# Peptides against a protein of PDB entry 6FRK: the designs that were tried, part 30

Target 1, 411 residues: chain A of PDB entry 6FRK
Amino acid sequence: NEEVLNAMLKEVCTALLEADVNIKLVKQLRENVKSAIDLEEMASGLNKRKMIQHAVFKELVKLVDPGVKAWTPTKGKQNVIMFVGLQGSGKTTTCSKLAYYYQRKGWKTCLICADTFRAGAFDQLKQNATKARIPFYGSYTEMDPVIIASEGVEKFKNENFEIIIVDTSGRHKQEDSLFEEMLQVANAIQPDNIVYVMDASIGQACEAQAKAFKDKVDVASVIVTKLDGHAKGGGALSAVAATKSPIIFIGTGEHIDDFEPFKTQPFISKLLGMGDIEGLIDKVNELKLDDNEALIEKLKHGQFTLRDMYEQFQNIMKMGPFSQILGMIPGFGTDFMSKGNEQESMARLKKLMTIMDSMNDQELDSTDGAKVFSKQPGRIQRVARGSGVSTRDVQELLTQYTKFAQMVKKM

## One batch from the design tools (peptide; made by RFdiffusion4, then SolubleMPNN)

Design b1_p10_4_s2 (from b1_p10_4, 6 letters changed)
Fold by OpenDDE base, seed 1:
Order: sequence, then C-alpha cells, then structure tokens
Structure b1_p10_4_s2 (fold): chain B 411 residues (1-411), chain A 10 residues (1-10)
Amino acid sequence: as target 1 above (411 residues)
Amino acid sequence: DSLEELLNKL
C-alpha cells in the first residue's frame, strides 16, 4: 500500500511540476498528503486514487490561501488601486480589464497611466480605455510618474470616482530604480490596494519575481495573467507563497472580458486537469443559448448523460475560441490543447461526437452510461465498428464521460 | 533548471 501510494504521489508530483508548481511547494505538498492519508482508511476498500486526489486537492487549496482576507473596494468611497509588475506581465491590459469589470458592476471607474518609462504606454492605455468607454488620465510631456499619478488621483477624487486604477512602469527586470519609483508613487497617492500582476507563463520564475516585489513594495493583492491554454497556473501558488497575498482575479486571454474573480475550487480543479464545470456553466449561461437551461438544470441536479455531453460538445463548437472552453472540460485540459491547434481540437471533438452518433438512446440517455458499457462490453465493440474507431477510442470517451459525470454528481 | 533537473531533485 505504501509503495502504491508513493508511486501515485510521484505521478502527482510530476504533473504538478509540469504545471509550473514550485519544487519546494511540491515537496511540502507530498509530505502533507502523506501525513493526511490514513493508510488504515485506504485498506477499507475505498478508491485509493480518489482518496489521494482528494488529499492533494485539499493541500493545493491550502497553498493558494494566504490566510488573509482579500481587499475589496468600498461603495461610495474613492478606492485607489495601484498596479505593479514587470513589463510584459499583462499589467496595462489587466488595468483595463479590472476597470471594465468594475464599470460593468456599476462602479464609477477610471484609469491613470503613470508609466513614463515605456514609449507608447499612454497611447496603449488610452486605446484600451477608449474602447471600453472608461475615463483616463496621463501625460505626453510629464516625465515624473509621481506627478502624473498625484494629479490623476486628485482629478478623479474631485470628480467622485469610486475606482481609481493607477498603472505604473514595469521595466524588463527587477531594478532598484523601479522599486524606488514604485515607493515614491505609493507614498504620493496612498493607494488602498497594491496589486501585483504576474504572468503565469514564466513558470518556475514566478517565485523569484513575486519575492522580489514583496521584499520591496507592500503587495496586498495578486492578479495572475496569461492563464490561457499554455499556462498551467502552478506559478500562482508561488506568487501566493512569496507575497502572502490573495489572488483576486485571473486573466484568461487577451479580450477585455477574459477576466474573472479568482475562485479557488475551479482553479485547483483546472490545475489538476479535472476541468472547470462551474466556469463552463457560467460561460454557457453568458452566451444566452436558450437550449441550455434544461442542461444546466440537469447539471445542478447531478444528472449527466452521454447525450448531455454531446449537447455540450455542440455548444462548444458554437462558442468560438475553442482553446478556452476545452480547458474547462474534464479530461480536455492542457493535454488536449498542448499538442494541437484549434483545428485539431475541433477534429477531436467531432470524432467524439461521431462515436456518440453510433450509440443508441439507451446508452446516450443512461444516467450511468459507463456502467451500461461495462456491463455489456459488446456495446463498445458495436459502437467502435459503427463509428469506424478503435475500442480504445470508445473507452477513452467513456473515461472522459465518467470523470465529468462524477464531478457533476459532486456539485 | 530544466523540468528534468527538477524531477531528478524529487
């Protein structure tokens, strides 16, 4: 039993390292999981794999919780939010996304460009702000970021703005001059929150970067960017560990709407390749696909059939940017996207639909489709022959369905 | 460090 545990933990540790989780955190997680698993409970015939997965999930949830409450803006007050982070972290784009998020929630929101170091910083912010109809401030002539930040904050305070977002210079690396500038800006504007923006795609460098910022400036919140189909998100745990600050939002793409409040459970589920069913449901609801109400109600009741999965695949094919949606489906995570373009992913989805087109109504409408096939293995061979695929391809589909149906039953 | 070097340190 201990050898089996160690082998399974080795696989989990490998997957976490491949997900850019810091090696120290992976080691600590392995020890914590070993200590949390009662070997006697594992002897009672409980699914050892499920027990280990649950222990790993619980320990990852603890790693993403800094034990401090996230700052939230106060309605009817002037909330100054200062953004810090390296050039290319997505900081400027994230300022616009956060401003747009609050604007859509009925907050009086504005943007200030206090980046005097990067050529075209103000033009970029102005372009983003104008597209979103967000008021903005900046200068083409003032070179002191302290003056720009102070004047902009004063202006928008006088105009009774509720959310005042200040974008700062990022530079390419950690430099003493960058941190001094950040401190001078922070001292001048007295921000209610300092948000560190981190690029998830930098992988193992997330710890060192997050630490360098925390050691120099009072980071109180983290936003993780570039959590699109290439970044596995493990660097987020490193940011929390180094900054001791909560993740408040995540950026999931380049569009202004590719921004969401951080949810611990969906994030850890996605990190483990379990998918994000809640986020899939939310995204399906946002698309106002009228035919989805019945499916959403079934999902809320823990009912999920192969037909319901087929209908989800049809919806996904209609939703456009396929990479983001596939990453939300259990078993279609990073492994489905890491090796293929959008066209290959669509072809794989169409292949799965073609397999299901060869199923009968009894198989499609069963609340336990996998058990129908397991009880009568001849069904797998029939479906495989009918769809022109291997019996393995049908078994892989049933395995994906089983993973999804088990998650839906836990909702 | 390569992923392989990290894995070898586990």
Scores: peptide ipSAE 0.008, ipTM 0.477, DockQ to the pose 0.010
Fold by OpenDDE base, seed 3:
Structure b1_p10_4_s2 (fold): chain B 411 residues (1-411), chain A 10 residues (1-10)
Amino acid sequence: as target 1 above (411 residues)
Amino acid sequence: DSLEELLNKL
């Protein structure tokens, strides 16, 4: 039993290291999981794999929780939010995304560009802000970020703005001069919240980067960017551990609406390749696709058919950046995305839809579609012949459906 | 570090 536990923990530790989780956190998680597993309960014939997966999931949830409540803006007050982070972290784009998020929620929002170091930073912020109809401030002539930030904050305070977002300079490397500049800006504007923006794609460098920022500036919130289908997200755990600050939002792409409130359970499910049905439902709701209310209500009742999966695939194909959404589907995350471009992922989805087009209404509308096929194996051969695929391809589809339907039943 | 070197440090 201990040998089996150690073998399964080795597989989990490998997957977490491959997901860019810091080695110290993986070691601590292994020790905590070993301590949390009752070996006597494992002997009682419970599914050992499910027990280990649940223990791992519970310990990952604790690693994402810093034990500190996230800062929230106060309605009718002037809330100053300062952004800090390296150049290329997505900081400027994230400022615009956060401003747009609060504007859509009915907050009076504005943007300040205090990035004097990056050529075209103000033009990029101005373009994004103008497209979203967000008021902005910056200078083409002032080179002191403290002056720009102070003047911009004073201006928007006098105009009774509720959310005042300040974008700061980023450099390519951790430099003492960057941290001194950020500290001078923070001291001048007295922000209510300091947001550290981290790129998830930097992998094992996330711990050292997040620590360097926390040691120099009073980081109170984290935003993780570039959580599009290639970023494994393990660096987010390192950011929380180093900053002791909550993740408040995630950036999932380049568009202004590729931005969502951080949810612990969906994020850990995605990190483990379990999928994120809740985040998929939220994203589908945000897009106001007219056909979604009936599907969401079925999902809340734990009902999920092959037709409901087909309709989800149709919605996914309508939603744009296909890579983001496939990573949210249970059983499609790691294996479907790791081996192809967005076009190959779309071609695979179209292949699955073509297999379902060869199913009958009894097969599509069954709340246990996989059991319909398992009871009558001749159905698999019919569908395979009708869609021009192997019987293996149909069995793989039914296995994916079964994984999805089991997750919906647990929601 | 290779994935194997990281695993051997665990």
Scores: peptide ipSAE 0.038, ipTM 0.726, DockQ to the pose 0.010
Fold by OpenDDE base, seed 4:
Structure b1_p10_4_s2 (fold): chain B 411 residues (1-411), chain A 10 residues (1-10)
Amino acid sequence: as target 1 above (411 residues)
Amino acid sequence: DSLEELLNKL
């Protein structure tokens, strides 16, 4: 039993390292999982894999929880939010995304560009803010970020803004001059929250980067960016561990709407390649699609058919930024996106729908569609011929359906 | 560190 446990833990540890989880955290998780697993319960015929997966999930949830309550803005108050992070972390884009998020929630929101180091920083912020109809402040002539930040904060306080976001200079490397500037800005404006923006794609460097910022400024929140790319988000665990600060939001693309509140359960499910059914439900609800209640009710009852999957694919095709939503579907995220661009992903989804268009009502409406096909393999050949695809393509679809239906049954 | 070097440290 210990050898089997060690083998399965090795696979999990490998997958976590491939997800950019810091080696120290992977070691700690391995030992915590070993300590949490009762070997006697594993002997009693319980599904060893399910037990290990549950233990791993539970320990990952603990690694994302810093044990401190996330800062939240107070309605009717002036909330100053200072952004810090490296150049290329997506900091400036994330300032605009956060401003837009609060504006859509009915907060009086504004942006300040205190980046005097990057040529065209203010023009970029102004362009983004203008497109989103967000009020902004900055200077083309003032070179002191402390003056710009102070004047901008004072201006927007006097105008009774509720959310005042200050973007600061980034550097390509950790430089003492950057940290001194950040401290001077922070001391001048006295922010209610300091947000560290981290690029998830920096992998094992996340710990060292996050620590360097936390050691210099009082980081109270983390935002992780570029979770739409090759980054599986393991660096987010390193950010939490190093900063002892909660992740408050994630950036999931380049669009201003590619931004969501951080949710622990969906994030860990996605990190493990389990998919994000909750985030899919939330995204479906945000889009106010017809039949959302019926879909949610079916999911709550653990009912999921091939027709329900087809309807979800139709909804996904209506939702736009296809990369994000596929990443929320169990088994479609990593393997579908790693093999192509958004157009290729859409073509693949259309291919799957075309396969389902060749299914009959008995196959589509079965609560165990995979079992219908497994009992009568001739159905696979019929569907393959009807849709002009290989029997393998139909089997791959049924494998994805089975993974999803098994998750819905566990909700 | 390469993934292999990380795995060897586990």
Scores: peptide ipSAE 0.031, ipTM 0.649, DockQ to the pose 0.010
Fold by OpenDDE base, seed 5:
Structure b1_p10_4_s2 (fold): chain B 411 residues (1-411), chain A 10 residues (1-10)
Amino acid sequence: as target 1 above (411 residues)
Amino acid sequence: DSLEELLNKL
C-alpha cells in the first residue's frame, strides 16, 4: 500500500512540476498529502486514486489561499490601485482589463501611465484606454514616474474617480533602481492596493520574482496572466506563497474581455488536468437552462454521453466569450486553445456538432460512446460520410469525448 | 532545471 501511494504521489509530483509548481511547494504538498491520507482507509478498497486526488486537491486549495481576504474597492471612495511586475508580464494590458472590468460594473474608472522607461508605453495605454472609453493620464515629456503618478492621482481624485489604476515601469532585469522607483511611487501616491502581475509562463522563476517585489513594496493582490497558453499556472502557487497575497483575477487571452475573477476550484482543477467541471457547472447554472439539473445529476453519477457533450457545446455557444469556456472543458483547454481566435474555436465546435448531428441515438446516448464506435468501425465511416469530414476528424472527436468521459467518471 | 533534475531533487 505504501509503495502504491508513493508511486501515485510520484505521478502527481511529476504532473505538478510539469505544471511549473515550485519544487519546494511540491515537496511540502507531498508531505502534507502523506500525512492527510489514512493508510487504513486506503486498505479498505476505496478508490485509492480518488482519495489521493482529493487530498492533493485539498492541499493545493490551501496553497492558493493565503489566509487573508482579498482587498475590494469601496463604493463612493477614491481607490488607488498600483500595478507592479516585470516587463512582458502583461501588466499594462492587465491594467486596461481591470479598468474595463470595473467600468462595466458601473465604477468611475481611470488609468495612469507612470511607465517612463519603456518607449511607447503611454501610447499603448492611451490606445487601449481610448478603445475601451476609459479616461487616462500620462506624459510624453515628464520622465519622473513619481511626478506623473502623483499628478494623475490628484487629478482623478479631484474629478471624483472611484477606481484609479496606476501602471508602473517593468524591467527585464531586477535592477535595484527599479525597485527604488516603485517604492518612491508607492510612497507618493499611497495606494489602497498594490497588484503584482505575474506571467504564468515564467515557471520556476515565479517564487524569486514574486518575493523580490514583496520585499520592496507591500503587494496585497496577485493577477496571473497568459493562462490561455500552455502554462498550467503552477507558478501562481509560488506567487501566493511568496507574496502572501490572494490571486484576484486571471488573464485568459489578448482581448480586453479575456479577464475574469479568480476562482480557486476551477484553477486547481485545471492545474491537475481535471478541467474546470465545477466552474462549467456554475456557468451552466448561471444560464438557468432547465436541462442543466439533469446534466449535473448525470455528472454526479459519472455518466457522460456524446449527447451530453453536444448539449454542452450548444450551451457553450450561448455563453458568450468562447475562449474562457473552452479553457474550462477538460482536454479542450490545451488542444483547442491553439493560438486561434474566438471565431476559429467556434468553427471547431460547430464542426464537432456537425459530426454529432450525423450520429444516431444509440451512439449519442451511450455511456461509452467511444466503445460503440471501436466495436463497429463502420460507424466511424458512416458518420464521417454523413458529416462530410474525414474518419480522422471523427476519431479526434471520440478521443476528446473519451478524455472528458474518463474525467467525469473520476469525479 | 530539467524536469529530470527536478524529479531527482524530490
Scores: peptide ipSAE 0.034, ipTM 0.751, DockQ to the pose 0.010

Design b1_p10_4_s3 (from b1_p10_4, 5 letters changed)
Fold by OpenDDE base, seed 1:
Structure b1_p10_4_s3 (fold): chain B 411 residues (1-411), chain A 10 residues (1-10)
Amino acid sequence: as target 1 above (411 residues)
Amino acid sequence: DSLEELLKKL
């Protein structure tokens, strides 16, 4: 039993390292999981794999929780939110995304560009703000970020703005001059929240970067960016561990709407390659696809067929940025995204649909489609021949379906 | 560090 536990933990640790989880956190998680698993309960014939997965999930949830409540803006108050982070972290884009998020929620929101170091910073912010119809402030002539930030905050306070977002200068690396500038700005404007913006794509460097910021400035919130199909999000755990600050939002792409409140359970599920069925349902509902109400009701009742999966793939193909949606499907997130562009991902879905096109109604409409095929292996061979694929490709599809259907039954 | 180097440190 201990050898089996150690082997399974090694697989999990490998997957977490591949997800850019810091090695120290992976080691700690391994020990915490070992301590949380009752070996006597594992002897009782419970599915050892499910028990380990559940223990891993619980320990990852704890690693994302800094033990401090996230700051939230107060309605009718003037809330000053200062953004800090390196150049290229997505900080400026994230300022616009956060401003747009609050504006859509009926907050009187504005943007201030206090980045005097980067050429064209104000033009970029102005462009983003103008597209989103967000009021903005900045200067082409003032070079002191403290003056710009102070004047902008004062202006928007006098105009009774509720959300005042200040974008600061970044640097390519941690520099003392950057931290002194950030401290001077923070002291001048007295922000209600300091948001550290971190790029998830920097992998194992997330810990060192997040620590360097926390050691110099009073980071109170984290936003993780570039959680599109290439970033596995493990760096987010490092940011929480180093900053002791909650993740409040995530950036999931380049569009202004590619921004969502951080949800612990969906994030950890996605990190483990379990998918985000809730987030998929939410996105499907936001798209107002009339035919999806029946599918959503079936999913809520724990019913999921191969036909329902086929219909879901058709919907995914209609939803646009394919990378974001595949990452929400159980068993597709890690395997589909790790090697392919959007076109390859589309080709893979089309291949799966072609396999299902060779299934009969009894196979498609069965609430236990995998059991139909397992009871009669000749069906796998028929479908493989009909779709021009290997029996392995059909088995992989059925394995993906089984993973999804098991998740739906647990909702 | 490569994934292999990280795995050797576990």
Scores: peptide ipSAE 0.041, ipTM 0.785, DockQ to the pose 0.011
Fold by OpenDDE base, seed 4:
Structure b1_p10_4_s3 (fold): chain B 411 residues (1-411), chain A 10 residues (1-10)
Amino acid sequence: as target 1 above (411 residues)
Amino acid sequence: DSLEELLKKL
């Protein structure tokens, strides 16, 4: 039993390292999982794999929880949010995304460009802010970021802005001059929140980078960017561990709406490649859809049909912000979303539903829909012709269904 | 560290 445990933990540790989880955190997780698993319960015939997966999931949830409540802006107050991070972390883009997020929620939001180091920083911020109709401040002539930040904060305070976001200079490397500048800006504007922006793609360097910022400025929140790329997000755990600060948002693309509030369960589920079935269930439950209980019972029994997937897609279309929900469906993650905006993602989902509308009840209600099509390839050609799509499009749908159904069977 | 070097440290 110990050999089996060690073998399975080695596979999990490998997958976590391949997900850019810091080696120290992987070691700690391994020991915590070993200590949390009752070997006697594993002997009693429980699914050893499920127990280990649950223990790993539980320990990853703890690693992403800093044990401190995330800062939230207060309505009707002037909330100053200072952004810090390296150049290329997505900091400037993330300032615009956060501003747009709050603006869409009916907050009086503005942006300040206190980046005097990067040529064209203010033009870039101005361009992004103008496109989003966000008020902005900056200078083409003032070279002191402290003056720009102070004047901009004062201006927007006097105009009763509720969310005042200050973008600061980044550097290509950790430089003492950058940290002194950040500290001077922070002291001058007295931010209610300091947000560290981290690129998830820096892998094992996340810990050292996040620590260097926390050691110099009072980082209270983390935003992780570039989770749509090759980064599996394991660096986010390193940021939380080093900063002792919660992840508040994630950046999931280049578009201004490719930005979402951080959710622990969905994030860990994605990190493990488990899809967000729990977060899908939670979102389905939040919607109070009448069929939620029937769906939850089917999922508990490891039953998942093409009809159940179709009903899931109908529910998803009812849930609103489509980008967040598709990324929760196993197999419809990064590959499905990385190629388009919310409208294109909806068009793709509608296309998948149109393919399923050309399926018969035997195909839709089969507990192994993919096997029905694999046994009789003429079904693929019929469905393709009926829906006006290629046989490849039908095969891609069946591949997605198979990934999801295999996951439900492992629950 | 390479993934292989990280795995050797586990």
Scores: peptide ipSAE 0.020, ipTM 0.657, DockQ to the pose 0.009
Fold by OpenDDE base, seed 2:
Structure b1_p10_4_s3 (fold): chain B 411 residues (1-411), chain A 10 residues (1-10)
Amino acid sequence: as target 1 above (411 residues)
Amino acid sequence: DSLEELLKKL
């Protein structure tokens, strides 16, 4: 039993390391999972795999929870939010995304460019802010970021702005001069929140970077960027562990709308390749597609058919940015996103729909469609012939459907 | 570190 546990934990540890989870956290998780699993309960013939998966999921949820409540802005007050992070972390883009997020919610929001180090930083911020119709402040002539930040914060306080976002200089490396500058800016403007922006694509370096920022400035929130389906997001666990600060938002692309509030459960589900059904439901609700209410109601009742999956694929094809939505579907994230452009991803969905077009109503409308096919393997061959695909392609579709339907039953 | 080096450290 201990050998089986150790073998399964080795597979999980491998998958977490491949997901850019820091080795120290993977070790700690392995120990915590071993301590949380009663080996006597494992002897009783319970599904050892499900128990280990549940224990792993529970320990990952704990690793994302710093035990600190996220700071939230107060309506009708002046809330100063300072951004810190390396150059290329997506910090400047994330400032604009956060400003736009609050503006869309009816907050009086503004942006300050206190990045004097990077040539064209103010022009870039001005372009982004102007496109989003967000008020901005900065200088072409002032070289002291403390002066710019102080003047900009004072100006927007006097104009009764509710959300005042200050973008600071980034560096390519951890440099003492950067941290001194950030501390001087923080001391001058007295921010209500300091947001560390981290690039998820830097893998194992996430811990050391996040720690270096936390050791120098009072980071209270984390935003993780470049979660575009290539970055598995394991670096987010490292950021939380190092900063002891909650992840408040994630950046999921380059567009100003590619920004969402962080949710622990969906994120861990996605990290484990389980998908994000809640994020799918939320995104489906946001799009106000007339047929969505019936699908959401079925999902809430733990019912999911191959027809419901087909309808969801039709909706996804209508919704636009295909990459974001595919990564939310259980079993589509890693295999569908890793190898193709958006057009190839669309072609793969169209192929899956063509396979389902060769299914009959009994197969499509069954709440256990995979069991219908498993009981009568001749159905797989019929569907494969009808759609011009291999029996393997049909089995892969049924495997994806089964993963999705099992998650819907757990909601 | 490569994945193999990380796995050896586990």
Scores: peptide ipSAE 0.040, ipTM 0.783, DockQ to the pose 0.010
Fold by OpenDDE base, seed 3:
Structure b1_p10_4_s3 (fold): chain B 411 residues (1-411), chain A 10 residues (1-10)
Amino acid sequence: as target 1 above (411 residues)
Amino acid sequence: DSLEELLKKL
């Protein structure tokens, strides 16, 4: 039993290291999981595998929770939010995404470009802000970011803006001059929140980067970017551990809508390849697709049919960009999430829908659709013939449905 | 997905 536990923990540790989780955090997690299981095995005759999975999940949730409540803007006040991060972290794009998020929630929001170092930073911010109808400030002639930030904050305070977002300069590497400039800007504008923007794709460098920022500037919030299907979310744990600051949002792509509030449980579920049904439901709610309230109510009641999965696939096809939403569905692995294969992912989803179009209402509306097919294997052969696919393709669909329905029952 | 296989081997 102890040898089996140690072998399983070694496999989990290897997967977490492959997911760019810092070696110190992986070691601590292994020790905490081992101690938690040793205590729970003494208390309950439960399946050891489920206990290990639950213990791993619970310890990952603790690694993403800094025990500090996230800062939230106050309505009717002037809230100054300063962004900090390396060049290429997605900082400028994330400023525009956050501004658009608050604007859509009915906040009087504006953007300030205090990035004087990157050529075209102000033009890029201006283009994004204009497209989203967000008021902006910046200069083509002023080179001091402290002057630009101070003037922009004063202007928008005088105009009674509620959300004032300041984008700062970045560098390609950690440089003392960057940290001094950020500290001078922070001292001049006195921000209510400092947001560190981190690229998840930098892997093992996440800890050292996040620590260097926290040691020099008072980071109070984290945003993790580039959490599209190739970025291993393990760097997010390193950022929380180093900054002791909550993740408030995640960036999932380049579009202005590729931005969501951070949720701990869905994020860890996705990191573990379990899928993110809750994040899918939230994204569906944000898009105001009229047909979704009935589906969301069924999902909250732990009812999930093959028809409900079909309707969800129709909604996914309406939503775009398709790659992000597939990565939220259990059993749609990394092969569906590659940016280059979005058309292939759509074709594969259409193939799944075509298989479901060959099912009858009894099969589609069953609360245990997989059991209907398992009891009568001749149904699989009928559906396969009707849709022009193999019996294996129908079994793969039923396996995906079963995974999804099991997650909905655990919500 | 190596991690889902790892969680199933768990």
Scores: peptide ipSAE 0.012, ipTM 0.502, DockQ to the pose 0.019

